Peptides against a protein of PDB entry 3NZW. Designs and how they scored, part 66

Target 1, 212 residues: chain A of PDB entry 3NZW
Amino acid sequence: TTTLAFRFQGGIIVAVDSRATAGNWVASQTVKKVIEINPFLLGTMAGGAADCQFWETWLGSQCRLHELREKERISVAAASKILSNLVYQYKGAGLSMGTMICGYTRKEGPTIYYVDSDGTRLKGDIFCVGSGQTFAYGVLDSNYKWDLSVEDALYLGKRSILAAAHRDAYSGGSVNLYHVTEDGWIYHGNHDVGELFWKVKEEEGSFNNVIG
Target 2, 222 residues: chain B of PDB entry 3NZW
Amino acid sequence: QFNPYGDNGGTILGIAGEDFAVLAGDTRNITDYSINSRYEPKVFDCGDNIVMSANGFAADGDALVKRFKNSVKWYHFDHNDKKLSINSAARNIQHLLYGKRFFPYYVHTIIAGLDEDGKGAVYSFDPVGSYEREQCRAGGAAASLIMPFLDNQVNFKNQYEPGTNGKVKKPLKYLSVEEVIKLVRDSFTSATERHIQVGDGLEILIVTKDGVRKEFYELKRD

## One batch from the design tools (peptide; made by RFdiffusion4, then SolubleMPNN)

Design b2_p14_4_s4 (from b2_p14_4, 9 letters changed)
Fold by OpenDDE base, seed 5:
Structure b2_p14_4_s4 (fold): chain B 212 residues (1-212), chain C 222 residues (1-222), chain A 14 residues (1-14)
Amino acid sequence: as target 1 above (212 residues)
Amino acid sequence: as target 2 above (222 residues)
Amino acid sequence: ELTYTERLMQALLG
């Protein structure tokens, strides 16, 4: 898995691959590793598929309950804290989760929290999570600027996942791309790695380790 | 040594069409190399036009299916005989599976039916309840033999339009029920040849708007 | 060699 999220002047970019593996077996190439909690809040999944899917869906229910009770959208801080508290209660039980809670509230603006099953909860501007995270960081960190245009930011997110998909055997399939703004998240499509790789290679003159 | 799990082999396969879905399974039940039964159905009509199979350890599979069938009954009691949708069924099964997260059902679960728009639907589950809606999925002993075949023949993976220099993929299209049945039969006959835990009989449940029908085909009895 | 179910029980996202 390779997931990433970063804040920039235009909001948040979220990009993830779609491969699931069981050992050397590719279980799926089409896994949805972003959970759309509400129109303004996203959760990413890395680690155990069931753990992430179950508890982030549960989180969605908790967020909805908050809205019903408080007549206000839950903050990204509070949503991530709910999840963090939950996994902390299961510490030592064997949950495997590396998640990012990304969203926008009027109070917080664009916000990203990293939450994992080790009990870590971090607010930050840039996170890459999964077995391919270091590959993604290599591209993302090299090109990241706060002042990126929306177009450039979207491309950078997509390009970073592509790099990880190329080098990490546990990442691949496709890139699912999101842009989060004050008006909510916008889905920017599913980009098959097989097609995207050759397109990027040709346009950039990159990936010269592969002869086309 | 404490080992609460067995493995009863077998293979299951789901394929969704445009207005139908198919869930198929062989009828062989085996322990190691010993055939326990040549006809032990493992694909079940659970009501509300939902068919289900949980393949792996048969004791766990049977338990899970029974629990789900019971869940369907209670759903009717609680909601004035409302039909359980396939997506709601999938969510329910997730909770059944994840409820035993730390002592999992040792099964690969597939359900098939029609979604609320009347489109064919197949959902597959891992042992602890992660699930995904897919056009096709193989599970069980010969899943690794069948799934690549389905990638190629259902989703047309690695197929390109002639004369396009590999730049245009074969377009996705729904398969007819006849085409799907052919693929299912070919899948199981092929799997039977290469895997000792697959064989004897093939039972196919076809879900349409008119209900569930069953077809049976003989497989190699070696 | 892991069985099909054993592999599934070890399924991970990335």
Scores: peptide ipSAE 0.075, ipTM 0.799, DockQ to the pose 0.420; fails the geometry check
Fold by OpenDDE base, seed 1:
Structure b2_p14_4_s4 (fold): chain B 212 residues (1-212), chain C 222 residues (1-222), chain A 14 residues (1-14)
Amino acid sequence: as target 1 above (212 residues)
Amino acid sequence: as target 2 above (222 residues)
Amino acid sequence: ELTYTERLMQALLG
């Protein structure tokens, strides 16, 4: 898995691959590793597919309950804390989760929290999570600027996942891309790695280690 | 070391069409190298036009299917005989599976039916409840033999239009029920040749708006 | 080599 999220002047970019594996077996190429919790809040999934899918769906329910009870959307901080508290209760039980809770509230602005099954909860501007995270960081860190245009930011997110898909055997399939703004998240499509790779290679003149 | 799980082999396969879905399974039940039964169905009509199979350890599979059937029953009681949608069924099954997250059902679960728009639907589950809607999925002993075939023949993976220098992918299209049945039969006959835990018989459940139909075909018995 | 079922029992990972 490779997931990433970063804040920039235009909000938040979230990009993830779609491969699931069981050992050397590619279980799926089309896994949805982003949960749309509400129109302003996203969760990413890395680690155990079932753990992430189950508990982040559960988180969605908790967030909805919050909205119903409090008559306002839950904050990103609170949402991430709910998940963090939950996984902490299961510490030692063997859950495997690496998640980013990304969203926008009026109070917080664009916000990203990293939450994992070890009990870590971190607020930050840039996170890459998964077996391919280091590959993604290589591209992301090299090109990241706060002042990126929305277009450039979207491309950078997509490009970073592509790099990880190229080098990490456990990442691949497609890139799912999101842009989170004050008005909520916007889905920017599913980009098959098989096609995207060659497109990027041609346009950038990159990936010269691969002969086309 | 004590192992609470058995493995009864077998293979299952689901394929969704445009307005139908199929879920197929062989009827061989085996332990190690010993055939327990040559006809032990593992694909079940669970009502509400939902068919289900949980392949792997048969005891766990049977238990899971029973629990789901019971869930359907109670759903009707609690919701004035409302039909359980396939997506809701999938969510329910996730909870059944994840409820045993720390002592999982040793099964690969597939359900098939029609979604609320009348389109064919196949959902597959890992042992602990991760699930995904897909056009096709193989599970069980010979899944590794069949799934790549399905990738190629259902989703047309690695197929390109002739004369395009690999630049144009073969377009996706729905397969007819006849085409799907052919693929299923070819899959299982091929798998039977190369896997000792697959054989004896093939039972196919076809779900349409008109209900569930069953077809049976003989497989090699060696 | 792990059987298909054994692979499944290993949590699906990304």
Scores: peptide ipSAE 0.063, ipTM 0.791, DockQ to the pose 0.396; fails the geometry check
Fold by OpenDDE base, seed 2:
Structure b2_p14_4_s4 (fold): chain B 212 residues (1-212), chain C 222 residues (1-222), chain A 14 residues (1-14)
Amino acid sequence: as target 1 above (212 residues)
Amino acid sequence: as target 2 above (222 residues)
Amino acid sequence: ELTYTERLMQALLG
């Protein structure tokens, strides 16, 4: 898995691959590793597929309950804290989760929290999570700046996942791309890695480790 | 050390069409290298036009199917005989599976039916409740033999339009029920040739708006 | 070698 999220002048970019593996078996190439909690809040998934899918769906329910009870959307801080508290209760039980809670509220602005099954909860501007995270960081860190245009930021997110998909055997399939703004998240499509690779290679003159 | 799990072999396969879905399974039940039964059905009509199979350890599979059937029953009681949708069924099964997260059902579960728009739907589950809607999925002993075949023949992976120099992919299209049945039969006959835990019989449940139909085909018995 | 089901028990998103 490779997931990433970063803040920039235009909001938040979220990009993830779609491969699931069981050992050396590719279980799926089409996994949805982003949960759309509400129109302003996303969760990413890395680690155990069932753990992430189950508990982030559960988180969605908790967020909805908050909205119903408090008559306002839950903050990104509170949403991430709910998940963090939950996984901490299971600490030592063997859950495997690496998630980013990304969203926008009027109070917080664009916000990213990293939450994992070890009980770590971190607020930050840039996170890459998964077995391919270091590959993504290599591209992302080399090209990131706060003042990126929306177009460039979207491309950078997509390009970083592509790099990880290329080098990490456990990442691949496609890139799912999101842009989070004050008006909510916008889905920017599913980009098959097989097609995207050759397109990017041709346009950039990159990936010269592959002849063809 | 005591191992609470067995492995009863077998293979299951689901394929979704435009307005139908199929879920198929062989009827062989084994332990180690011994055939327990040559006809032990493992694909079930659970009501509300939902078919289900949980392949792997048969004791766990049977338990899960029974629990789901009971869930369907109680859903009707609690919601004025409302039909359980396939997506709701999938969510329910996730909870059944994840409820045993720390002592999992040793099964790969597939359900098939029609979504609320009348389109064919196949949902696949890992042992602890991760699930995905897909056009096709193989599970069980010979899944690794069949799934690549389905990638090629259902999703047309690695196929290109002739004369395009590999630049235009073969377009995705729904398969007819006849085409799907052919693929299912070819999948299982091929799997039977190469896997000792697959064989004897093939039972196919076809879900349409008109209900569930069953077909049976003989497989090699060696 | 692990069966498909056994591999699924160890399924990871990556």
Scores: peptide ipSAE 0.083, ipTM 0.809, DockQ to the pose 0.420; fails the geometry check
Fold by OpenDDE base, seed 3:
Structure b2_p14_4_s4 (fold): chain B 212 residues (1-212), chain C 222 residues (1-222), chain A 14 residues (1-14)
Amino acid sequence: as target 1 above (212 residues)
Amino acid sequence: as target 2 above (222 residues)
Amino acid sequence: ELTYTERLMQALLG
C-alpha cells in the first residue's frame, strides 16, 4: 500500500494506490483505500483492510452523530481524535491501521491527521503511509512546495503514488486521486498504473530503468 | 496447540452480468485427504434475491450463512418487510465478520445479487470483513487457479485489439448469462482437474429480476 | 507457500 496526503495553498491532495495483497498473492487491484467518511472528510487506509474499512466507516457514523448533536460539522481534530481514542482502546489487540484523516473546516483550514493502531496521532502537512511510503516521499519531497497550483498538486500526488507503485511490489493497480477543499472532497478519478506509467514515462522522460 | 479451524476445501465463484449475477460452488466437502461428502451444497439462497457462500471452514461458513439469513429475517421484522439491498447486505455481513475480528470466521465469503439499479452485483469478503464490489471473484481452494482466468475472460485483462500493437485494450463488455455459465463450468472443470479439494458437483445459482434459479452439473468424482 | 487463511487476508501493508 501507498497512501499520501499533503496540504498546500489549494487545500489537500490525497492519493492512494489500489492493490491489496495477502503475502505474495494479489488479492485485488481495485481496492478503495480512500474511505469517504462524509462529503467533507476522507480517511485513508493502510494495514489491515478490514480494520481500516470497518473503523473508518464507524468513524463516519460518529461524525454524523456529532453533527446531529452539535448541529455543525465535526472538526478534523475531533474526528481524528475519535478514531485515535478507539484504536487506543484496542491497543495490544492486534489492530493494524495506518490512517490519515483529511478534511477542511473553516476554523481549522486544510487539516491532516495521521492515526495509527500504535496510538500515534499526528497533525502534519505531509504524510505518506504504507509499504511504499518511502518511494512516495522521494518524489513528493523533491517536488513539494506550498504554492503548487491545484493542477500541479494533483499531478504530484498522482506521480508520487506512481513511483511507489513502480518500486513497491505491494502497491499498484491504480491511483485514486482526491482534492479536498472547504466545500468538501472532489474525486479526480482512477488512474490505471499500467496506462499512467507509460504516459508519464513518455511525457517526462522518466522511469528510464524500464525500456519501452 | 489451540487450532480450532479446519479446512473443508471447495471453491466458489461469483460473476456479475449486466442484469444478472451468478454464484457457483462445488459440492465437495473434504477433510485432509478424505471426502466427507460429494454433495454438500455451500451456495445458498438467502432471500431478497441474495445468494451467499462462505467457503473454507465449513462450520464457520454454515454459522455465518445462518446468521446472515437470520439477519435478513430480522431486517424484515424491523423494517416492514423491506427488501434488503445487496449493498446493505454486504455491510451487514461485514459486521458479522468483524464481530469476530479476534476469532475470525475461517472463510472467504461471496454474495451475489442485483443492485438497486437492477445491475448484477458480486461482493467478496475477507475473513474479517473487508469487502469490495467486483465483477468477478473466485474463492476457496482453487481460487488461485481460477482468478487469473477470470481476470482474462471476464475483465479481459491482457487482451488487446488485434492490429493495434498492444495499444488498444479489448473493450469491456458484459457477458451473457450463457457465456458466464460456460466460463463457470470451464473454471470448475479445470480446477477439478488440478485440485483435489474441488470436484463431485457444481451448483450454480443465477440471480435475475425474476428470482434465483439453480443449475447443477456433474464434476469429476476422483 | 501461503496458507488458505493467508491468501484470504487482504493486507494493505504499512
Scores: peptide ipSAE 0.178, ipTM 0.803, DockQ to the pose 0.349; fails the geometry check

Design b2_p14_6_s1 (from b2_p14_6, 8 letters changed)
Fold by OpenDDE base, seed 2:
Structure b2_p14_6_s1 (fold): chain B 212 residues (1-212), chain C 222 residues (1-222), chain A 14 residues (1-14)
Amino acid sequence: as target 1 above (212 residues)
Amino acid sequence: as target 2 above (222 residues)
Amino acid sequence: ELEYLKELRKLAEA
């Protein structure tokens, strides 16, 4: 798995691959590793597919309950804290989760929290999470600027996942791409790695380790 | 080392069509190298046009199917005989599976039916309740033999239009029920040839708007 | 049991 999220002048970019594995077996190439909690809040999945899918869906329910009770959207801080508190209660039980809670509220602005099953909860501007995270960081860190245009930021997110998909055997399938703004998240499509790779290679003149 | 789980072998396969879905399974039940039964159905009509199979450890599979069937019953009681949708069924099964997260059902679960738009739907589950809607999925002993075949023949992976120098992919299209049945039969006959835990019989449940139909085919018995 | 299943590579990892 490779997931990433970063803040920039235009909001948040979230990009993820779609491969699931069971050992050496490719279980799926089409996993949805972004959970749309509400129109302004996303969760990402890395680690155990069931753990992430179940508890982030549960988180969605908790977020909705908050809205009903408080008549206000839950903050990204509070949403991530709910999840963090939950996984902390299961500490040592064997949950496997590396998640990012990304969203926008009026009081917080665009916000990213990292939450994992070790009980870590971190606020930050840039995170790559999963077995391919270091590959993604290699591209992302090399090209990241706060002042990226939306177009360039979207491309950078997509390109970073592509790099990870290329080098990490446990990442691949497709890139799912999101842009989060004050108006909510916008889905920017599913990009098959096979097609995307050749397109990027041709347009950039990159990936010269592959001849063909 | 003590193992609380058994493995009863077998293989299951789901394929969604445009206005139908199929869920198929062999009828062989084994323990180690011994055939317990040559006809032990593992694909079930659960009502509300939902068919289900939980393949792996049969005791766990049976328990899960029973719980789901009971869930369907109570859904009707609680919601004035409302039909359980396939997506809601999938969510329910996730909760059944994840409820045993720390002592999982040792099964690969597949359900098939029609979505609320009348389109064929197949959902597959890992042992602890991760689930995904797909056009096709193989599960069980010979899944690794069948799934690549389905990638090629259902999703047309690695197929290109002739004369395009590999630049134009074969377009995706729905398969007819007859074509799907052919693929299912070819999958299981092939799997039976190469896997000792697959064989004896093939039972296919076909879900359409008109209900669930069953077909049975003999497989090799060796 | 969970670790056992993981060793058997039965759980999907994302």
Scores: peptide ipSAE 0.171, ipTM 0.802, DockQ to the pose 0.079; fails the geometry check
Fold by OpenDDE base, seed 5:
Structure b2_p14_6_s1 (fold): chain B 212 residues (1-212), chain C 222 residues (1-222), chain A 14 residues (1-14)
Amino acid sequence: as target 1 above (212 residues)
Amino acid sequence: as target 2 above (222 residues)
Amino acid sequence: ELEYLKELRKLAEA
């Protein structure tokens, strides 16, 4: 898996691959690793597929309950804390989760929290999470600027996942891309790596380790 | 080290069509190299036009299917005989599986039916309840032999329009029930040739708006 | 048991 999220002047970019594996077996190439919790809040999934899918779906329910009880959208801080508190209760039980909770509230603005099954909860501007995270960081860190245009930011997110998909055997399938703004998240499509790779290679003149 | 799980072999396969879905399984039940039964059905009609199979350790599979059937029953009691939708069934099965997260059912679960729009639906689950809706899925012993075939023949992976220099993929299209049944039969006959845990018989459950139909075909009894 | 299942490549990981 490779997931990433970063803050920039235009909000948040979230990009993820779609491969699931069971050992050397490619279990799926089409896994949805972004949970759309509400129109303003996303969760990303890395680690055990069931652990992430189950508990982030559960988180969605908790966030909805908050809205019903408090008559306002849950904050990104609170949503991430709910998940963090939950996984901490299971500390030592063997959950495997690496997640980013990304969203926008009027109170917080665009916000990213990293939460994992070790009990770590971090607020930050840039996170890459998964077996391919270092590959993604290599591209992302090299090109990241706060002042990126939305177009450039979207491309950078997509391009970073593509790099990870290329190098990490456990990442691949497609890139799912999101842009989060004050108006909510916008889905920017599913980009098959098999097509995207060659397109990017041609347009950039990159990936010269592969002969086309 | 003590292993609480058995492996009864077998293989299952689901394919969704436009207005139908199929879930098929061989009828061989095996332990190690010994055939326990040549006809032990593992694909079940669970009501509400939902068919289910949980393949792997048969004791766990049977337990899970039984629990789901019971869940359907209680759903009717609690919701004025409302039909359980396939997506709701999938969510329920996730909870059944994840409820045993720390002592999982040793099974690969597939369900098939129609979604609320009348379109064919197949959902597959890992042992602890991660699930995905897909057009096709193979599970069990010969899944690794069949799934690549399905990728190619259902989802047309690695197929391109002739004369396009590989630039235009073969377009996705729904398969007819006849085409799907052909693929299922070819999948299982081929798997039977190469996997000792697959064979004897093939039972196919076809879900349409008119209900569940069963078909049976002989496989090699080797 | 969970680790055993992983060893048998039964659990999906993302």
Scores: peptide ipSAE 0.171, ipTM 0.793, DockQ to the pose 0.072; fails the geometry check
Fold by OpenDDE base, seed 3:
Structure b2_p14_6_s1 (fold): chain B 212 residues (1-212), chain C 222 residues (1-222), chain A 14 residues (1-14)
Amino acid sequence: as target 1 above (212 residues)
Amino acid sequence: as target 2 above (222 residues)
Amino acid sequence: ELEYLKELRKLAEA
């Protein structure tokens, strides 16, 4: 798995691969590793697929309850804290989760929290999470700027996941791409790695370890 | 090493068509190298045009299916006999599976039916309840033998239009029920040849808007 | 036994 999220002047980019594995077995190439918690919040999935899918869906319910009770959208801080508190209760039980909770509220602006099953909760500007995270960081860190255009930011997210898909055997399938703004998240499509790889290679002159 | 689970073998397979879905399973039940039964059905009509199979440890599979059937019943009680949609069924099954997250049902679960638009739907689950809607899925002992075949023959993976030098993928299209049945039969006959835990009989449940139809075919009894 | 299931490569991981 490779997931990433980063803040920039235009909001948040979230990009993820879609491969799931069970050992050496490719269980799926089409997993949705972005869980749409609500129109304004995204959760990312790394680790146990069931753990992330179940609890982030549960989180969505908790966020909805908050909105019903408080008559306002839940903050990203509060949403991530709910999840963090949950996983903390299960600490030592064997949950496997590396998640990012991403959203844009008027109060907070664009906000990303990292939450994992070890009990870590971090707010930050840039996170890559999963077995391919270091590959993604290599590309992301090399090209990241706060002042990226939305187009360039989307491409950077996509390109970073592609790099990870190329080098990490546990990452691949496709890139799912999101842009989060104050108006909510916007889905920017599913990009098959097989097609994307050759396109990027041709356009950039990159991936020269592979003969075209 | 302590093994808390049994393994009763077998294989299941789901394929979604345009306006139908198929869920198939062999009828062999084994323990180790011993055949317990040559006819132990593992694909079930659960009502509301939903068919279900949970393949692996049969005791767990049976328990899960029974729980789901009960869930369907209670859904009707609580919601004025509303038909349980297949997407809602999938969510419910996730909760059933994840409810035993720390002592999982040792099964690979597949359900099949029609979505709310009348399109064929197949959902597959891991033992703890991660699920995905797919066009096809194999589960169980011979899943590793069948799934790549389905990738190629249902989803047309690695197939290209002739004369395009591999530049144009074969377009996706729905398969007819007859085509799907052929693929299912070929899958299971092939799996039976190469896997000792698969054989004896093949039951295929076909879900259409008109209900669930069942077909049976003999497999090798070796 | 979740770990056992993992050893059997039955659980999906992302």
Scores: peptide ipSAE 0.172, ipTM 0.800, DockQ to the pose 0.074; fails the geometry check
Fold by OpenDDE base, seed 1:
Structure b2_p14_6_s1 (fold): chain B 212 residues (1-212), chain C 222 residues (1-222), chain A 14 residues (1-14)
Amino acid sequence: as target 1 above (212 residues)
Amino acid sequence: as target 2 above (222 residues)
Amino acid sequence: ELEYLKELRKLAEA
């Protein structure tokens, strides 16, 4: 798995691959590793697919309950804390989760929290999470700027996941891409790695280690 | 060390068509190298036009299917006989599976039916309840033999239009029920040849708007 | 049990 999220002047970019594995077996090439909690909040999954899918869906329910009770959308801080508190209660039980909770509230602005099953909760501007995270960081860190245009930011997110899909055997399938603004998240498509790789290689003149 | 799980072998697969879905399974039940039964159905009509199979440890599979059937019953009681949609069924099954997250049902679960738009639907679950809607999925002992075949023949993976120098992928299209049944039969006959835990009989449940139809075919009995 | 299942490659991981 490779997931990433980063803040920039235009909001948040979230990009993830879609491969699931069971050991050396490719279980799926089409996993939805972004959980759309609500129109304003995204969760990403890395680790146990069931753990992430179940608890982030549960988180969505908790966020909805918050809205109903408080007549206000939940903050990213509060949403991430709910999840963090939950996984902390299960600490030692064997949950496997590496998640990012991303949103853009008026109160907080664009906000990203990293939450994992060890009980870690971190606020930050840039996170890559999964077995391919280091590959993604290599591209992302090299090209990241706060002042990126939305177009360039989207491309950078997509490109970083592509790099990870190329190098990490446990990442691949496709890139799912999101842009998060104050008005909510916008889905920017599913990009098959098999096609995207060659397109990017041709357009950039990159991936010269691969002969076409 | 004590192992609470058995493995009763067998194989299942689901394929969704445009306005139908198929869920098929062999009828062999084994323990180790011993055939317990040559006809033990593992694909079930659960009502509301939903078919289900939970393949692996048969005791767990049967328990899960029974629980789901009971869930369907209570859904009707609680919601004025409302039909359980396939997507809601999938969510329900996730909760059944994840409810035993720390002592999982040792099964690969597949359900098939029609979505609310009348389109064929197949949902696949891991033992602890991660699930995905897919066009096709193989599960069980010979899944590793069949799934790549389905990738190629249902989703047309690695196929390209002739004369395009590999630049144009073969377009996705729905398969007819006849084509799907052929693929299912070829999958199981092939799997039977190469896997000792697959054989004896093939039961295919076909879900359409008109209900569930069953077909049975003999497999090798060796 | 969960670890056992993982060893048997039954659990999907993302």
Scores: peptide ipSAE 0.160, ipTM 0.783, DockQ to the pose 0.074; fails the geometry check

